# Peptides against a protein of PDB entry 3QIS: the designs that were tried, part 50

Target 1, 334 residues: chain A of PDB entry 3QIS
Amino acid sequence: PSLELSRREFVFENVKFRQLQKEKFQISNNGQVPCHFSFIPKLNDSQYCKPWLRAEPFEGYLEPNETVDISLDVYVSKDSVTILNSGEDKIEDILVLHLDRGKDYFLTISGNYLPSCFGTSLEALCRMKRPIREVPVTKLIDLEEDSFLEKEKSLLQMVPLDEGASERPLQVPKEIWLLVDHLFKYACHQEDLFQTPGMQEELQQIIDCLDTSIPETIPGSNHSVAEALLIFLEALPEPVICYELYQRCLDSAYDPRICRQVISQLPRCHRNVFRYLMAFLRELLKFSEYNSVNANMIATLFTSLLLRPPPNLMARQTPSDRQRAIQFLLGFLL

## One batch from the design tools (peptide; aimed at target 1 D181)

Design b2_p20_5_s2 (made by RFdiffusion4, then SolubleMPNN; from b2_p20_5, 11 letters changed)
Fold by OpenDDE base, seed 2:
Structure b2_p20_5_s2 (fold): chain B 334 residues (1-334), chain A 20 residues (1-20)
Amino acid sequence: as target 1 above (334 residues)
Amino acid sequence: DENFLKDFMEQLRKEIEPYQ
């Protein structure tokens, strides 16, 4: 069996978080026998492609002189955004198109990724006083490393080293302030806030706006701004409540005094963001007659974002654990 | 609570305003 491929090199320029890009090519059976094709893993890979890439179809049959279109889809989700922001991964891959009882065909995937404030740590963002697209990639790596060390020092209760000439970090990320300030000003009376989905085009505009500027106003509807806040919180590599405190939050869920003590042990940035979000959400609850927002809905929604189980415990989350996590947040909303 | 939130948001505004 043999194939002819219309293209073997693919370039995905300016790949962004949550922006789907597609490139298409044709494969034709130029042989005299039917053939089965499939994308196969390279040696030592578990998958035929990186998590941000897919082929559709990834397998199929071709009769002699038959042609099929294959779509290569690049999509950076929350699962790939952090490693792409840090430059640990890149928009580069090699696909192996295998023919049963035939030869392999290699496809080269290349491109560039544009960093996002989405999927960046709270600590790094507190050090970023400019939009992430203005920050050199080398400095992003340094900021993440420094952020990890500061988080670790904070958890170890190490006294902050002296006020050396390092610029003081922001109390909260500017991106969180922009989102919450907008919602506080314009969305308190918005019917079905956090219940109605935003528009995908508006979400992309909001992401691009936060990555490239510090605007006076965020573009899009209140629903899109609200969903952008949810996406931001979901994409955090470390949740607002650090994984190290997850079990203690569950254990304290019915003691409001212990809950406050647990939150006081968060790193400064995480603690400030948590307090800010809880204060904002309590303010939204005062307008429940207008926005249809209630404490149980908010606690249920934000629990999965703010109080995520550690990756090693995700598969073991019980209904009881979920209820305790919700109860923990309710103690800050009521 | 409202005053705390407003005061905190105003502090954040003043902290970020020099970079806008």
Scores: peptide ipSAE 0.587, ipTM 0.953, DockQ to the pose 0.821
OpenDDE base, seeds 1, 3, 4, 5: peptide ipSAE 0.572, 0.584, 0.581, 0.587; ipTM 0.951, 0.952, 0.952, 0.953

Design b2_p20_5_s3 (made by RFdiffusion4, then SolubleMPNN; from b2_p20_5, 10 letters changed)
Fold by OpenDDE base, seed 5:
Structure b2_p20_5_s3 (fold): chain B 334 residues (1-334), chain A 20 residues (1-20)
Amino acid sequence: as target 1 above (334 residues)
Amino acid sequence: DESFLQEFMAQLREEIAPYQ
């Protein structure tokens, strides 16, 4: 069996968080026998491609002289955004198109990624006083390293050494302030807030706005701004309540005094973000007659964002653990 | 609660204003 490929080199320019890009090519059976094709893992890989890449179809049959279109889809989700922001991963891959009882065909994927404040750590964003697209990639690496060291120092209750002329970190990320300040000013009376989805085009405009500027006003509807806050919290590499405190939050869920003590042990930026969000959500709940928002809905929604199980425990989360996590947040909303 | 939120948002606005 043999195949002819219309293209073998693919370039994805200016790849962004949550923005789908597609490149298409054709494969043709130029042989005299039916053939099966599949994308296969390389020798050291578990998957045929990186998490941000997909082939569609990834396998199939071709009759003699049959041609099929294959789509190569590049999509940066919450699962890939952090490693691309840090430069640990890049928009580069090699796909192996295998032909059963035939040869392998290699496809080269290349391109560039544009960093996002979505999927960046709270610690790095507190140090980042300019939009992420204005920050040199080398400085992003330094900010992530410094952020890791500050988190470790905070967990150890080490007093920050008066290390030199490093600019004081923000109390919270500017991106969280922009989103919450907008919602506080304009969305407290918004019917079905956090229940009605945003518009996908408006969400992309909000993400691009936060990545490139510090606006006076966020573009889009209140629903799109509210969903952008949820996406931001979901995309955090570490949730607002650090993974190290997850079990202690569940164990304390019915003791409001212990819950407050657990939150006091968060790193400074995480603690400030948590207190800010809880204060905003309590204010939003006063307008329940207008916005149809209640404490149980908010606690259920924000629990999966703020109080995530560690990756190693995610598959083992019980309905009881989820109810304890909701109860923990309810103690800050009531 | 409302006073804390308003005061905290005012502090954040003053902290971010030099970078807008």
Scores: peptide ipSAE 0.512, ipTM 0.940, DockQ to the pose 0.839
OpenDDE base, seeds 1, 2, 3, 4: peptide ipSAE 0.504, 0.497, 0.506, 0.495; ipTM 0.938, 0.936, 0.939, 0.937

Design b2_p20_5_s4 (made by RFdiffusion4, then SolubleMPNN; from b2_p20_5, 9 letters changed)
Fold by OpenDDE base, seed 5:
Structure b2_p20_5_s4 (fold): chain B 334 residues (1-334), chain A 20 residues (1-20)
Amino acid sequence: as target 1 above (334 residues)
Amino acid sequence: DENFLEEFMAKLKEEIEPYQ
């Protein structure tokens, strides 16, 4: 069996978080026998492609002289955004199109990724006083290293050294302030806030706005701004409540005094973001007659975002653990 | 509680405004 491929080299320019790109090519059976094709893993890989890439179809049959279109889809989700922001991974891959009882055909994937404040650590964003697209990649690496060192110092209860006033981290990321300040000013009376989804085009505009500017006003509806806040919190590499405190939050869930003590042990930026979000959400709850927001809905929604199980425990999360996590957040909303 | 949110947002505004 043999195949003819219309293209073997693919370039994905300016790949962004949550923005789908597609490239298509054709494969044709130029042989005289039916053939089965599949994308196969390379010798050292578990998957045929990186997590941000997909082939559709990834396998199939071709009759003699049949042609099929294959789509190569590039999509950076929350699962790939952090490693692409740090430059640990890149928009580069090699796909192996295997023909049963035939040859392997190699496809080259290349391109560039544009960094996002989504999927960047709270610590790095507190040091980042300019939009992420204005920050040189070399400085992003330095900010990630410094952020790791600050987290470790905070966990060790080490007093921050007097960094010069210009190098002092923000109390919270500017992106969190922009989102929450907008919602506080304009969304307290918004019917079905956090219940109605945003518009995908507006979400992309909000992400691009936060990555490239420090606006006076965020574009889009209150629903899109609210969903952008949820997406931001979901995409954090380390949740607002650090993984190290997860079990202690569950163990303290029914004691509001112990819950406050656990939160006091968070790194400074995480603690500030948590207190800010809880204060904002309590303010929204005062307008429940207008916005239809209640404490149980908010606690349920934000629990999966703020109090995530560590990756090693995700598969073991019981219904009791979820209820304790919700109860922990309820103690800050009531 | 209201005073904390408003005071905190005012401080955040003062901290971020020089970079706008």
Scores: peptide ipSAE 0.521, ipTM 0.940, DockQ to the pose 0.843
OpenDDE base, seeds 1, 2, 3, 4: peptide ipSAE 0.509, 0.513, 0.517, 0.494; ipTM 0.937, 0.938, 0.939, 0.935

Design b2_p20_6 (made by RFdiffusion4)
Pose (drawn by RFdiffusion4):
Structure b2_p20_6 (pose): chain A 293 residues (1-134, 168-310, 319-334), chain P 20 residues (1-20)
Amino acid sequence: PSLELSRREFVFENVKFRQLQKEKFQISNNGQVPCHFSFIPKLNDSQYCKPWLRAEPFEGYLEPNETVDISLDVYVSKDSVTILNSGEDKIEDILVLHLDRGKDYFLTISGNYLPSCFGTSLEALCRMKRPIRERPLQVPKEIWLLVDHLFKYACHQEDLFQTPGMQEELQQIIDCLDTSIPETIPGSNHSVAEALLIFLEALPEPVICYELYQRCLDSAYDPRICRQVISQLPRCHRNVFRYLMAFLRELLKFSEYNSVNANMIATLFTSLLLRPPPSDRQRAIQFLLGFLL
Amino acid sequence: EASDFLHEFMEQMREEIEAL
């Protein structure tokens, strides 16, 4: 049971939020007998690698002496963007490739991560006047820029918030917001609209903070009480919530053109603005509908 | 009222961004 590896060291340079990278290598069974290989967790872990990293395939069978290409894939999603933004985690790791009843092969993962305004808290973004990778703001300039674009160009946009944008443009928008305060956000209205949804979803702390979440559901049927729960939010969260509710009510005025109705808004934005750490889903849409109407 | 608020709020934000 022996393996030959084309390489054991891999570099993921300039890793970005939601941008896929692949580092490929070839495994060849140079032994005389067939072998089984698989990636295993390091002593006392649950997984063989961190969430932003995956092996494809992660296990297999090789006769002597067939070869197989392994793809080491890096993808920073909403799960890891905040800890990599913060530096609580780095683009580094060790993969242990294990021959069943045999040697272990150690693969070293290195590289660097570029922080994004996406996955960064509303509080920190309101404190930062300049792009992240170039008195506090009422709202983060990034969310203002996205909403400003949609307000200017997308009020009459057919199927706004119902048609997915382009992956390439989403990344261009994110990099644009990470590095500049532009005159125009690049990309179609559908891309800018989706980038807004991704922004809200990627927030480490939702627009409606986690501890106020349950109170919101309980209070869902009293508009006086719902507004008061909103008053308990920190200033930047309260402002973002009010700003978005105002923006969505503005879009409802043009529903005959942009097909944006209360039903779609409630089911789309409730889960983004009001996340927990069933029928609560109903009190949640009721909570949000209370502000829209 | 919500439309007026949105317009006013966005104008104030625009002045602050331009001042940067």

Design b2_p20_6_s1 (made by RFdiffusion4, then SolubleMPNN; from b2_p20_6, 11 letters changed; failed a check: too like the target's own chain)
Amino acid sequence: SASEFLKEERKKLEEEIKSL

Design b2_p20_6_s2 (made by RFdiffusion4, then SolubleMPNN; from b2_p20_6, 10 letters changed)
Fold by OpenDDE base, seed 5:
Structure b2_p20_6_s2 (fold): chain B 334 residues (1-334), chain A 20 residues (1-20)
Amino acid sequence: as target 1 above (334 residues)
Amino acid sequence: SASEFLKKFMKELEEEIKSL
């Protein structure tokens, strides 16, 4: 069996969070026998491609002189955004197109990623005084390292030493303030807030706006701004309630005094964000006659974002654990 | 009140962020 490929080198320029890019090529059976093709893992890999890449179709049969179009889809989800923001991963891959009883054909994927405030840690964003696209990649690495050390110091209840002329961190990320300030000013009377989805084009404009500027006003509908806040919270590498406190939140779910004590043990930035969001959501609940927002809906929606099970426990979450997590959050909304 | 706390905190954040 033999294949002819129309292209073997692919460049994906300016890849962004949640923005799909597609490149297409053709494969042709220039042999005299039917052939099966598949994308296969490299020797040390479990998957044929990185999590941000997909081939469609990834396998198939070709009759003699048959041609098929293959799409290479690049999409950075919440599952890949953090490792691309840190530069731990890059828009580079090699695909192996295997032909059964034939040859391997190598495809080279390259490109560049543009960092996002989505998928960046709360600690790093509190240190980030400028939009992420204005911050040199070298400084982003330093900010993540410093943020990890400050988180560990906070969990250990170590008093921050007055280490030198480091700029004081923000109380909360500027991006969270921008989103919540907009919703507080303009969305308290918005019918079906957090129930109606935003527009995909408006969501992309909001993400690009937060990555590149400190705007006076966020573009898009109140629904798109509300969904952008949900996407932001979902994309956090660590949830607003740190993974280390997850089980203690479940165990305390029916004791409002212990719940408040558990929250007091969060790192400063996480604790400030949690308190800010709970204060905002309680304000929205006062406008329930206008916005149709109720405590059970809000608790159910935000629990999956704010109080996530650790990755090793995610597959084992019981309906009882989910109910306790919702009850924990309800104690801050009521 | 909780509303007064929120408004005060949001104003403190606005002053901090608008100073950048």
Scores: peptide ipSAE 0.494, ipTM 0.938, DockQ to the pose 0.794
OpenDDE base, seeds 1, 2, 3, 4: peptide ipSAE 0.480, 0.483, 0.486, 0.474; ipTM 0.935, 0.935, 0.936, 0.933

Design b2_p20_6_s3 (made by RFdiffusion4, then SolubleMPNN; from b2_p20_6, 13 letters changed)
Fold by OpenDDE base, seed 1:
Structure b2_p20_6_s3 (fold): chain B 334 residues (1-334), chain A 20 residues (1-20)
Amino acid sequence: as target 1 above (334 residues)
Amino acid sequence: DASEFLRQFRAELQKIIDSL
């Protein structure tokens, strides 16, 4: 069996978080026998491609002289955004198109990723006074490393931040501030806030706006701005409540005093973001007659975002653990 | 007060904006 490929090199320029890009190519059976094709893992890989890449179809049959279009889809989800923002991963891959009883065909994937404030740590964002797209990629790496070290120092209750001439970090990321201040100003009376989905185009505009500018006003509907906040919180590499405190939050869920003590142990930026969000959500709940938002709905929604189980425990989360997590958050909303 | 807490962060961001 033999195949002819219309293209073998693919370049995905300016890949962004949640923006689908597609490149297509044709494969044709130029042989005299039917053939089966499949994308196969490289040696030592578990998957035929990186998590941000997909081939469709990834397998199939071709009769003699049959042609099929294959789509290569690049999509950076919350699962890939952090490693791409840090430069740990890149828009580079090699696909192996295997022909049953035939040869392998290699496809080269390349491109560039544009960093996002989505999927960037709260610590790093608190050090960014400018939009992330204005920050050199080399400096993003340094900011993440420095952020890890400050988080550790904060958790260890070690020495007060040296009053050294380094620019003081923001108390909260400007991106969270922009989202929440917008919602506070314009969305408190919005019917079905956090219940109605935003528009995908508006979400992309909001992401691009936050990545590239410090706007006076966020573009899009209140629903899109609200969903952008949810997406932002979901995309955080570490949730607003650090993984280290997850179990303590569950254990304290029915004691409001202990809950507040647990939150006080968060790194400064995480603690400030948590308090800021809770202040906003309590304010939003005062307008429940207008926005149809209740504490149980908000607690249920935000608990999955703010109080995520550590990756090793995700598969083991019990209904009881989820209920405790919700109860923990309710103690800050009521 | 939630409004005061929200305003505290506004003053920080405004200083950033004013410094740009």
Scores: peptide ipSAE 0.111, ipTM 0.812, DockQ to the pose 0.599
OpenDDE base, seeds 2, 3, 4, 5: peptide ipSAE 0.079, 0.054, 0.042, 0.038; ipTM 0.804, 0.783, 0.773, 0.768

Design b2_p20_6_s4 (made by RFdiffusion4, then SolubleMPNN; from b2_p20_6, 8 letters changed)
Fold by OpenDDE base, seed 5:
Structure b2_p20_6_s4 (fold): chain B 334 residues (1-334), chain A 20 residues (1-20)
Amino acid sequence: as target 1 above (334 residues)
Amino acid sequence: SASEFLRETMAKLREEIAAL
């Protein structure tokens, strides 16, 4: 079997979080026999491509002189955003298009990624006083290393060094402040807040706005700004309630005094963000007659975002664990 | 109150962000 490929080199410029890019090419059977094609893993890889890349179709049959279009789709989700922000991964891959009883054809994928405040740690964002797109990549690495060390010191109850006023971290990320300040000013009376989805175009504008500027006003509807807050919290590499405290939150879920003690043990930035969000959500609940928001809905929605199981458990939360996690958050909303 | 804490926190953060 033999194939002709219309293209073998693909460049994806300015790849961004949640922005789909597509490149297409054709494969043609220029042989005299039917062939089966498939994308196959390289040696030591479990998948034929990186998590941010997809081929469609990834396999198929071609009769003699048949042609098929293949789409290469690049999409950075919450699962790839953190490793791309840190530069641990890059927009580079090699795809192996295999023919059954035939040759391998290599496709080169390249490009550049534009960092996002989405998928960046709370610790790094508290140190980041400029929009992430203004911060040199070398300085992003330094901020992540420094943030890891500060988290460890906070967990060990070590007193922070009196850093100069210029080096002092923000109490909460500017991005969280911008989103919550907007919602507090404009969305407290918004009907169906957190129940109506935002517009995808407005979500992309909000992400680009937070990555590139410190705006006076966030663009888009109240629903889009509310969904952007949910996406931000979901994309955090470590949830607002650190993974180390997950089990203790479940165990304390029915004792409000122990719940408050568990939250007091969070790193300073995580504890500040948690208290700020709970204060905001309690304020929204006062306007329930206007915004249709209730404590059970909010607790159910925010539990999956704020109190995630540790990755190492690999186990789905039991219905009991989910109910305990919801009960834990209800103790801060009521 | 929770409302006072929210307002005070938002005011402090506004001052911190306006100084950036």
Scores: peptide ipSAE 0.298, ipTM 0.893, DockQ to the pose 0.857
OpenDDE base, seeds 1, 2, 3, 4: peptide ipSAE 0.253, 0.275, 0.261, 0.284; ipTM 0.879, 0.887, 0.882, 0.891

Design b2_p20_7 (made by RFdiffusion4)
Pose (drawn by RFdiffusion4):
Structure b2_p20_7 (pose): chain A 293 residues (1-134, 168-310, 319-334), chain P 20 residues (1-20)
Amino acid sequence: PSLELSRREFVFENVKFRQLQKEKFQISNNGQVPCHFSFIPKLNDSQYCKPWLRAEPFEGYLEPNETVDISLDVYVSKDSVTILNSGEDKIEDILVLHLDRGKDYFLTISGNYLPSCFGTSLEALCRMKRPIRERPLQVPKEIWLLVDHLFKYACHQEDLFQTPGMQEELQQIIDCLDTSIPETIPGSNHSVAEALLIFLEALPEPVICYELYQRCLDSAYDPRICRQVISQLPRCHRNVFRYLMAFLRELLKFSEYNSVNANMIATLFTSLLLRPPPSDRQRAIQFLLGFLL
Amino acid sequence: DEDDELFDQIREEMHEMYKE
């Protein structure tokens, strides 16, 4: 049971939020007998690697002496973007490739991460006047830029918030917001609209903070009480919520053109603005509908 | 009405700060 590896060290340079990278290598069974390989957790872990990293394939069978290409894939999603933004985690790791009844092969993962305004808290973004990788703001300039673009160009946009944008343009929009305060956000209206949804979804703390979440559901049927729960939010969260509710009510005026109706808004934005740490789903859309109408 | 006024106010202030 022996393996030959084309390489054991891998570098993921300039890793970005939601931008896929692949570092590939070849495994060859140079032994005399067939072998089984698999990636294993390091002593006392649950997984063989961190969430932003994946091996493809992560296990297999090799006769002597067939070869197999292994793809080490890095993808920073909403699960890891905040800890990598913060530096609580780095683009580094060790993969232990394990031969069943044999040697262990140690693969070193290194590289660097570029922080994004996506996955950054509303509070910190309101404190930062300049782009992240170039008195606080009422709302983060990034969300204002996205909403400002949609307000200017997308009020009559057919199927706004119902058609997915382009992956390439989403990344361009994110990089644009990370590095600049542009005159125009690049990409189609559908891409800018989706980038807004991704922005809300990637927030480490939702627009409606987690501890106020349950109170919102309980209060879902009293508009006086719902508005008071909103008053308990920090200033930046209260402002973003009110700003978005005003923006969505503005879009509802052009529903005959942009097909944006209360039904779609409620089911789309409720889960983004109001996340927990069922029929609660119903009190939640009721909570949000109370503001839209 | 207050939310709309706040929306407009935020857009105006951000335009003065970043667009002018």

Design b2_p20_7_s1 (made by RFdiffusion4, then SolubleMPNN; from b2_p20_7, 10 letters changed)
Fold by OpenDDE base, seed 3:
Structure b2_p20_7_s1 (fold): chain B 334 residues (1-334), chain A 20 residues (1-20)
Amino acid sequence: as target 1 above (334 residues)
Amino acid sequence: DEDLKLFNEISEEFRKLYYE
């Protein structure tokens, strides 16, 4: 069997978080026999493509003289955003289109990724006084490395050695402040806040706005701004409550004094973000008659975002663990 | 409330940093 391919090189320019891009090509069976095609893993790979790439269809049959269109879809989710922001991964791949009893055809995928404040660590964002798109990629790498080292020092209760001439970090990321300050000013009376989905176009505008500017006002509806906050928290490489404290939060869930002590052991930026969000959410709950927001709904929603189980424990989370996690958060909302 | 105090302090710091 043999195929003809209309194209073998694909370039995805200016790939952004949550923005789908598509490139299409045709494959044609120029042979006299039916053929089965499939995308196959390279040597040492478990998957035929990187997590941000998909072929559709990824397999199929072609009769003699049949042609099929294949879509190459590039989509950066929360699962790929962090490694692309750090430059650990890139918009580069090689796809192997295999024919049963035939040849391999290689497709080259290339392009560039535009960094996002979504999927960037709280520590790095606290050092970033300007929009992420104004920061050189080399400096982003340095900020992530320094942030990792400071997180480890904070968790180890290592006294910060000399506060050398490093610029004082922000108390919280500017992006969290922008989102929460907007919601606090404009959304406290918004009916069904955090319950009504935002608009996808508005979410993209909010992401682009936070990545490129420090706006006076965030664009979009209160629902879109609220959902953007949820997406931001979900995309964090390390949740607001660090994985190292997850079990201690569950164990303390019914002791409000111990819960506060656990939070006090968070890295400064994580602790400040947690306290800042809890202050905001308690103020929002005062307007429950207007916004239909209650403590149980908020605790249930934010628990999955703020208090994620460590990756090694995700498959083992019991209903009891979920209830303890919710109870932990309720102790800060009530 | 110590968290409400922190909330206000953060807001004042950011207003000074970006809008003053």
Scores: peptide ipSAE 0.702, ipTM 0.975, DockQ to the pose 0.867
OpenDDE base, seeds 1, 2, 4, 5: peptide ipSAE 0.699, 0.694, 0.699, 0.692; ipTM 0.974, 0.974, 0.974, 0.974

Design b2_p20_7_s2 (made by RFdiffusion4, then SolubleMPNN; from b2_p20_7, 11 letters changed)
Fold by OpenDDE base, seed 4:
Structure b2_p20_7_s2 (fold): chain B 334 residues (1-334), chain A 20 residues (1-20)
Amino acid sequence: as target 1 above (334 residues)
Amino acid sequence: MEDEKLFREIREEFRKEFYE
């Protein structure tokens, strides 16, 4: 069996968080026998492609003289955004199109990624007074490394933040401030806030706006701004409540005094973000007659974002654990 | 509450830093 490929080199320019890009090519059976094709893992890989790439279809049959279109889809989700922001991964891959009882065909994927404040650590963002697209990638790496060291020092209660010659970090990321301050000013009376989905085009504009500027006003509807806040919290490499405190939050869920003590043990930036969000959400709940928002809905929604189980425990989360997590957050909303 | 104080302080700090 043999295949003819219309293209073998693919370039994905200016890849962004949550922005789907597609490139298409054709494969044709120029042989005299039916053939089965599949994308196969390279030697030592578990998957045929990187997590931000997919082929559709990834396998199939071709009759003699049959042609099929294959789509190569590049999509940076919350699962890939952090490693691309740090430059640990890049928009580069090699796909192996295998033909059963035939030869392998190699496809080259290349391109560039544009960093996002989405999927960047709270610690790094607190040290970032400029839009992320204005920050050199080398400096982003340095900010993540330094922020990790500050987090570890804060958790260990060891050294007071050295009031050294480094610019004073923000109390919360400017991106969280921008989103929350917009919602606080303009969305407290918004009917069905956090219940109505945003528009995908507006979400992309909001993400691009936060990555490239410090706007006076965030573009889009209040629903899109609200959803952008949820996406931001979901995309954090570590949730607002650090993974190390997850079990303690569940264990303390019915004791409001212990809950506050657990939150006091968060790193400064995480603690500030948590307290800032809780204050905002309590303010939003005062307008429940206008926005149709209640404490149980908010607690249920935000618990999954703020109090995520560690990756090793995700598969074991019981309904009881979810209820405890919700109860933990309710103690800060009531 | 202490969080409502922090919320106001953060809002005012950011206003001064980015818009004054």
Scores: peptide ipSAE 0.586, ipTM 0.956, DockQ to the pose 0.937
OpenDDE base, seeds 1, 2, 3, 5: peptide ipSAE 0.581, 0.572, 0.586, 0.583; ipTM 0.954, 0.952, 0.954, 0.954

